Peptides against a protein of PDB entry 6GMG. Designs and how they scored, part 296

Target 1, 331 residues: chain A of PDB entry 6GMG
Amino acid sequence: DSDDRVTPPAEPLDRMPDPYRPSYGRAETVVNNYIRKWQQVYSHRDGRKQQMTEEQREWLSYGCVGVTWVNSGQYPTNRLAFASFDEDRFKNELKNGRPRSGETRAEFEGRVAKESFDEEKGFQRAREVASVMNRALENAHDESAYLDNLKKELANGNDALRNEDARSPFYSALRNTPSFKERNGGNHDPSRMKAVIYSKHFWSGQDRSSSADKRKYGDPDAFRPAPGTGLVDMSRDRNIPRSPTSPGEGFVNFDYGWFGAQTEADADKTVWTHGNHYHAPNGSLGAMHVYESKFRNWSEGYSDFDRGAYVITFIPKSWNTAPDKVKQGWP

## One batch from the design tools (peptide; made by RFdiffusion4, then SolubleMPNN)

Design b2_p23_6_s3 (from b2_p23_6, 11 letters changed)
Fold by OpenDDE base, seed 2:
Structure b2_p23_6_s3 (fold): chain B 331 residues (1-331), chain A 23 residues (1-23)
Amino acid sequence: as target 1 above (331 residues)
Amino acid sequence: LSAEEAELINQAGQEAREKAAAK
């Protein structure tokens, strides 16, 4: 029961983490120990370690989304999301492929759609855009300068994002970031901000007015990226899980993975931080665990989800929640 | 929990799913 959620207690600032343990190719630890690591590695504001506040611990306690929440400084809005979809592969497989034995037509179509997404290309697109944004942020001391720089960068790269509306999530993302407006954050100075990336796994078949088959097996047409830009309209994502296909079956609502601003060029070597569930040490679910996964482990996802999006947001450069290098586990 | 709060939380453990996938 979600009522069993508990905020993890404060950890002393100087307490070192216990070693992480391997878990299915990932590094795993209990949430309390992650707080210790976070305080040692990621907590820095203006170069000074900080104890994780009660508010931050509360955010963290929400599970996988809590990891992204505490590191980004805000609950994920998912407005600036990217993916890659192979339309030709999808069409070809639908036309020439056949359902597997025992597979319904709806199940076949849902599976083919899921398999037509390329997680690596989606991630690379987000990284490309984040790089462009970071260049535009550099030496821009007001939003107008940032936007002008951004348009110039996009024009130079012949990027389709240059044609987006001024009110689009792409251009409005910075101004809509709370930390951008904070005195101790960006203080309305774009040059004090940097672009960061997280990922969300979720279910496509969320439309309650659609067929039961789409809710059970996926909506092949939902949450596809726009051609050229790679932007995904996330407005219909309501955190609705996959519908059960059999009695007693249950699916999770979402999964979030934090990447930040790692500079590792090899996608397979990047580290993604995520949680298993909300913290319920006295409940049936037990204590929350935090995982640090390589991209391969993250991008594989679960049967609960048939979509992956890579989302850009912003944090102050003074925060150390998105360092250039992330080490998996402890020590 | 309000319906809104329920939407904010991760509802189930990944470990159980990972174990199931490994079998």
Scores: peptide ipSAE 0.062, ipTM 0.733, DockQ to the pose 0.057; fails the geometry check
Fold by OpenDDE base, seed 5:
Structure b2_p23_6_s3 (fold): chain B 331 residues (1-331), chain A 23 residues (1-23)
Amino acid sequence: as target 1 above (331 residues)
Amino acid sequence: LSAEEAELINQAGQEAREKAAAK
């Protein structure tokens, strides 16, 4: 029960983390120990180490989303999301493929749709766009300058995003970022901000008006990226989990993974930070654990989800929650 | 975040899921 959620206690600023332990190719630790690591590595504001505030600890206590929340400074809105979908593969497999033994048509279509997404290409698209945005931010001292720079960059690259409406999440994302407007954040200066990336795993079959089969096995047409841009309309994502296919079966609504702004060119070597569940040390779920996973471990996801999106948001450059290099585990 | 949105998050620990997937 959510009523068992507890805010982790404060950790002394200079307390060093205990060693992480390996878990299925990941580095794992309890949330309190992650707070210690976070304070040593990620807490810096203007180069000064900070204790994680009570508010930040409360955000973190919400589990996987809490990791993204504390590092991005806001609850994920997921408006600027990217994915890659192979339409030709999808069509060909539907036409030429066959359901597996015991697989319904709906199960087959849902599976084929899921398999037609390329997580690596989706991630690469987000990184590409984030890079373009960062170039546009670098010398822009007001939003108008940023937008002009962005349009120029897109035109130079012949990127389809140049055709997006001015009200598109793509162009509005910066101005809608609270930390951009904060005096101690961006202070309305784009050059003080940088683009960062997180990922969300979720279920496609969220439409309650749709068939039960779509809710159970996925909606093959839902949450596809727009051709050319890779943008995913996330407006219909309401954190509704997959419907049970059998009695007693339950699925989780979402998973979030924090990437930030790592510069590692090899996707497989990038580190994704995420949590298992909300912190309930005295409840049935137990203490929250934090995982630092390689991309392969993150992108694999769970059967709970058939969609992955890579989302761009912004943080102040003065924050160290998205360093160029992330080291997995401790020490 | 409404308590309701948080409740729907990760009933099964990631570790439990990973163990299940590894079997």
Scores: peptide ipSAE 0.030, ipTM 0.720, DockQ to the pose 0.068; fails the geometry check
Fold by OpenDDE base, seed 1:
Structure b2_p23_6_s3 (fold): chain B 331 residues (1-331), chain A 23 residues (1-23)
Amino acid sequence: as target 1 above (331 residues)
Amino acid sequence: LSAEEAELINQAGQEAREKAAAK
């Protein structure tokens, strides 16, 4: 019951974190200890360390999405999402492959579709686009200048995104970012903002009017990226979990991982921060834990999900929630 | 996004996720 969610207490600004615990190739800690680390490492505004506010602690208490929420400054809207799908691999495997023993045709098709997504290429596409956006932001002092710079950058790179509509989430994302309009944020100055990345894992079979097989085993045609741009239409993502395939089976609706703006060129060495569940220290779920995972651990996901998207949003450059280098764990 | 959408967040226990990752 969502009624068991509790906001973690405030931590003193100067309280140092306890050591993280290694678990399954990732670093793990309880949410209160993550708050301590966050205050020491990520809390800085204009170079000054800040205590995590009650509002930010409340956002964080929502679990995996809470980590992305507190670091991005807004609840994820997921409008500017990227992925990579190998259509040739998908077609070839469907034609030449065979269902495993005991696997239904629908289960086979769902699995083949899931395996045809390339998480690394999807992540690289998002990083490429974020880099283009950051170049467009660098010397732009109004939105018009930003948009002009963006179009020029895309034209120079012969990028298919140059053909997107002016109302596309690609062009409207900056103006729709609350922190861009804040006096202590962007103050309507694009050059004060930077692009950041997070990832969402979710289920493809969310259409309630579709077959039961698609809800159980995935919809092979859903949430594919557009050719050339890599953009994913997320309008049909309603946070509906996978349908049970056996009695008593249950699935989670989504998972979120925070990357920010790390400059590490090797994808396998990048660090992704995420939570297990909402904070319920007195409930059945227990206290929330925060994980810092390498890309391999994050991108592997869970059986609950058959889609991964890499989403671009913006934060003020004065925030330290997306540093160039992220160290896994503590110390 | 409504607080209600946020409340549906991550009902799976850590153990359930760990088991799912091990498969």
Scores: peptide ipSAE 0.028, ipTM 0.714, DockQ to the pose 0.070
Fold by OpenDDE base, seed 3:
Structure b2_p23_6_s3 (fold): chain B 331 residues (1-331), chain A 23 residues (1-23)
Amino acid sequence: as target 1 above (331 residues)
Amino acid sequence: LSAEEAELINQAGQEAREKAAAK
């Protein structure tokens, strides 16, 4: 029951984390210990450590989304999302493949669609775009300069994003970021901001007006990236979980993983931070745990989800929630 | 808990699923 959610208590600023423990190839710890690590490593504003505020601890307590929330400074809006979908593979598998024993046609099509997404290419596309945005931000002291720089960068790369509408999430994302407008954040200066990345796993079959089969096994046509841009229309994502296929089966609404702005070129070596569920130390779910996973472990996802998106947002450069290097666990 | 707040919360334990996937 979500009513069992508890805000983790404050941790002293000087309290060092306990060692993380291995968890299926990941580093894992309880949320309270993650707060300790966060204060030591990620809390810095203008180079000074900060105690995680009550508000931030409350955000964190919401589970996997809480990790992204506390590090990005806002609840994920998911407006600027990227993915990669292999249309040729999808068509070929549908044409030449066949359902497995006991697999329905709808289940087969949903599975084939899921398998036609390439998480690594989706992530790479987001990183590419984030790099372009960061270059556009570097010398821009107002939004107009940023947008001009961005258009120039896109033109130079012959990127299809240059054709997006001025009101699209791609061009409007910066001005719609609260921390950009904050005096102690960007203060309306793009050069004080940087692009960061997080990922969301979710279910494609969220349309309540669609067939039950789509809700159970996925909608093969939903949440595909636009050709050329890689943009995913996330407007239909309402955090609706997969429908049960058998009695007693239940699925999670979403999963969020925080990447930030790591500079590691090898995708497989990047670290993704995520939580297991909302913090309910006295409830049935128990205390929230935080995982630091390699990309392979993150991108595997769960059967709960058949879509993955990589989302770009912005944070002030003065924040250390998205460092160039992230180390798994503690010490 | 408001309906809106409920939508913001990660609803289930992913740890159990991770354990199941690792088996």
Scores: peptide ipSAE 0.061, ipTM 0.726, DockQ to the pose 0.057

Design b2_p23_6_s4 (from b2_p23_6, 11 letters changed)
Fold by OpenDDE base, seed 1:
Structure b2_p23_6_s4 (fold): chain B 331 residues (1-331), chain A 23 residues (1-23)
Amino acid sequence: as target 1 above (331 residues)
Amino acid sequence: LTKEEADLINEANKKAEEEAKAK
C-alpha cells in the first residue's frame, strides 16, 4: 500500500555511517544510514558536502527507483536504452532445444528469449556510447558544437548510431535533461555535463492485447535491441508486471540499479546501488534497505523480470553522485 | 512516469530479496 510510504528524516551533515552488513555477496544498510553515506561521499556540489534535502529524501523513499532518482536528479525516463541480444543463439535454441518436463511451449520460448540477452555486452555497449558522448561533451560550449562533435566521433568509429534521426533520443537526450538547463548545473554548457548509466529490469509481456501466455511467460519478440545500434524502443514499457502463473502469485513491476560513471574496466568489479522497496517503517514492508551489489548480483535479476536495459542520462560534472570509483559498503 | 507508479515497486522488491536469499 503506497499510503504507508514515509520520507526518511534528515541526518546531520557530519554524522558518519554505521558499518554496512554483508548480505549474499552484497553490502546492505537501512535507508537512513545510506543517507549518511551519501552525504559523506556523494553529496558534493563543487567540492562541498551537502545535506540531503527534503525533496531528495522524498525521492529516495520510493525504493529502487529512488536511488537512481536522487543520484541522477530526475525520475528515470528510460529513453536512451541499450541491450544485446544473440539472435543466432535464440534461433538455434528454438530449433534444437526442447521444453523441460512440464514446461509449455510458450514458457520455453520465453525462457530461451530471456537467456538470449547478454547483460554484459549490453552494459559494455552503454559504456562505449557514454564514452563517445563524454568525448563530444569535453570541449563543446553549446548544443550545436556537442552534436557536431558527436557526429564526428560516430563517423570515425563507423558506428551505426550516426544514422539515427536528429529527433532520436540519442541526439535529444542532453537538451531534455533538466540539470543541463539549470544555472547551478550545466547552465546550457555541454562541457559542464557528463554521461552516466543506470539499469532497469522489467517484464516483456506487457501488451494487454497479446495472448495470456505472453503475459505469463514473456513476449520473445518484445524489447529487442536494434541491430547495429543496440538501441531498445522503451515506448511500450508501461511498468506492467508479469501476470501470475498460479493463484496467489504476484510480481513486481520493475527494479532500478545505479552505476553512474565508474571507470573500472572489469564489469564484474563494478558496483550497482539499488533499494528493496519504498520506505514504510510503520507498515508491513518495514524500513527501506539499500544494497550495493557487484555486477553479477545485479545482472542476475529476479524471476519477476525477463528484460534488462542499460540507460544513459546526464548529470553536471560538479555533482559527485557518479564518481570514478565506488567503494562497496562502509567503511 | 508518476510518483504513484514508483510506489508500486515496494511489494516487488521484498519478493526479489526473498528470492535472492533463497539462491
Scores: peptide ipSAE 0.027, ipTM 0.706, DockQ to the pose 0.059; fails the geometry check
Fold by OpenDDE base, seed 2:
Structure b2_p23_6_s4 (fold): chain B 331 residues (1-331), chain A 23 residues (1-23)
Amino acid sequence: as target 1 above (331 residues)
Amino acid sequence: LTKEEADLINEANKKAEEEAKAK
């Protein structure tokens, strides 16, 4: 029950975190301790540490999405999403593969589709695009200059994104970022902004008009990236969880992981920050925990989800929520 | 966030943790 959600209390600005604990290849801590780490490491505005505000603590209290929310400065809109899908693998496996023992045809097709996504390639595509955007931002002092730079960069790289419509989420993402317009943020100056990345795990079978089998086992045709660009149409993602396959079974609606702007070239060494559930210290769910996972642990996801997207948004360069280097855990 | 979205987030995280432990 969402009514059990509680906003974590304020932590003193200079309070150091307690050590994180290892948990299945990731570092884990309670939300209050993450706030302490956040204040020491990520809270900086123009080089000055900040106490996490009540509003930010409230955002954080929502769980996995809360981590991305507090670090990006806005609730995830997921408009600029990337993935990688191997169509040839999918077709070949459907043609030549067979359902496992006890596996229905729909379950087989859903599984094959899930396995045809490459999380690493999807992540690399998002990083590539973010890099292009950052180059376009660097010396642009108005949106027009940014867009011109972006088009030039895409042309130089022969990137299919150059053919996107001007109203595409790709070109509109910056102007639709609240922090870009804020006086203490971008102040309408693209050169004050940088591209950052987060990831969302979700279920493909969300169409209520589709078959029950698609809702239970996945929709093989849903949320595929466009060829060439890697863009995923997220408009049909309504945070609907997987349908139960048996009585009493339930699934979670989504998971969010924060990457930011790490410069580590090896994907396997990148750190992803995420939460388990909303903060309910006095409820049945208990206190919220925050995890810092390596890419392998993050990208594996859960059976609740058959899609992963890597999303680009923007934050002011003056924020330290997306540093070049992220250390897993504490100390 | 809608109440429904908030509720789903809460349930999802518990199962995710359980599944992570099972892996």
Scores: peptide ipSAE 0.027, ipTM 0.715, DockQ to the pose 0.063; fails the geometry check
Fold by OpenDDE base, seed 5:
Structure b2_p23_6_s4 (fold): chain B 331 residues (1-331), chain A 23 residues (1-23)
Amino acid sequence: as target 1 above (331 residues)
Amino acid sequence: LTKEEADLINEANKKAEEEAKAK
């Protein structure tokens, strides 16, 4: 019950974290200890460490989404999302493949669709776009200059995103970022902002008017990236979980992982920060834990989800919530 | 974000841990 959620207490600014614990290839710690790490490593505003505010601690307490929330400065809107889907593989497997023993046709199609997504390519596409956006931001002191730079960069690269409508989330994302407009943030100066990335795992079969099979096993046609751009229309994502396939089975609605702006070229070496559940130290769920996972562990996801999107948003360059290098765990 | 939406995320991680343990 959400009523058991508690905001973690404040941690002294100078308190060092306790060592993280290894957990199935990832580093794990309790939320309070993550706050300590966050204050030491990620809290910096204009080069000065900051204590995590009560508001930030409250955001963090919401679990996996809370990690992305506190680091991005806003609740995820998921508007500028990317993925990679191998349509040829999908078509070929549907045509030439067959359901496994005991697998329904709908289950087979859902599985094949899930397997036709390439998480690494989706992530790489988001990184590519973020890089283009960062170049466009670098010398732009107003939104018009940013948009002009962006269009030029896309044209030079012959990127299909150049054909997007002006109302596209791609072009409106910066404008719609609260921290861009804040005086102590971007102050309407694009050159003070940088693109950052987070990931969302979710279920494709969210259409309540669709067949029960799609809700149980996935909608093979839902949340596919547009060819050429890699953009995913997230408008139909309503945080609806997978429908149970058997009595007593339950699925969660989503998972979020924070990447930020790491410069590590090897995807497998990138670190993704995520939480398990909302903080309920006195409730049935218990205390929230924070995980720092390598890409492999993050991208594997759970059976609860058949889609992974990589989302671009923006933060002020003065924030250190998205450093070039992220170290897994502590020390 | 509704409080309900934020609460639903929390159950996924328990499953993840269970799935990780099963591997």
Scores: peptide ipSAE 0.032, ipTM 0.723, DockQ to the pose 0.045; fails the geometry check
Fold by OpenDDE base, seed 4:
Structure b2_p23_6_s4 (fold): chain B 331 residues (1-331), chain A 23 residues (1-23)
Amino acid sequence: as target 1 above (331 residues)
Amino acid sequence: LTKEEADLINEANKKAEEEAKAK
């Protein structure tokens, strides 16, 4: 029950983290220790360390989404999302493949659809777009200049995103970012902002009007990227979890992983930061833990989810929540 | 998206993590 959620206490600014523990290729720690690391490494505003505020600690306490929330400065809206889907693979497997023993047709189709998504290509697409956006931001001192630069960059690359509507999340994402408008943030100056990436895992079968099979085993047609752009329409994502397949079974509604703006070219070496659940030290769930995972560990996801999206948002360049290099664990 | 939506994270995430560890 969400009523058991507790805001982690403040940590002294100069308190160093305890060592993280290895956990199946990940680095893992309790939320309070992550706050210590965050203050030492990620808290910097204009080069100065900051104590995590009560508000930020409260955001963080919400679990996996809390990690993305505190680092991005806003609750994820997920409007600018990218994925990669292999249509040919999907069609071929449906045509030539067969359900496994004991697998229903709906379960088979859901599985095939899930397997037809390429997480690495989806991530790469998001990084590509983020790079284009960053180039467009670099010398733009107003939104109009940013948009003009963006269109030019897209035209030069013959990118299908150039055909998106002006009201598309792609073009409106910057103006809809609270930190862009903040005096101590972007102050309406695009050149003070940078694009960052996080990922969301979620369930495709969220349509309540659809068949029970789709809610249980996935909707093969839901949340596919648009051809050419890679954009995913996230408007139907309402954080509805997978439906139970057996009595008493329950699934989680989503998972979030924070990437930021790492420059590591090898996707496999990138670090993704995420939490397990909301902080409930006195409840049944226990204390929140934070994980720093390699891409392989993150992208594998869980059976709770059959979709992964890579989302672009923006933060002020003065924030250090998205450094070029992220080190896994502590020390 | 509201804070209420964030509170919907449940015990299943812990289970999922455990499953991942078992692989």
Scores: peptide ipSAE 0.025, ipTM 0.683, DockQ to the pose 0.069

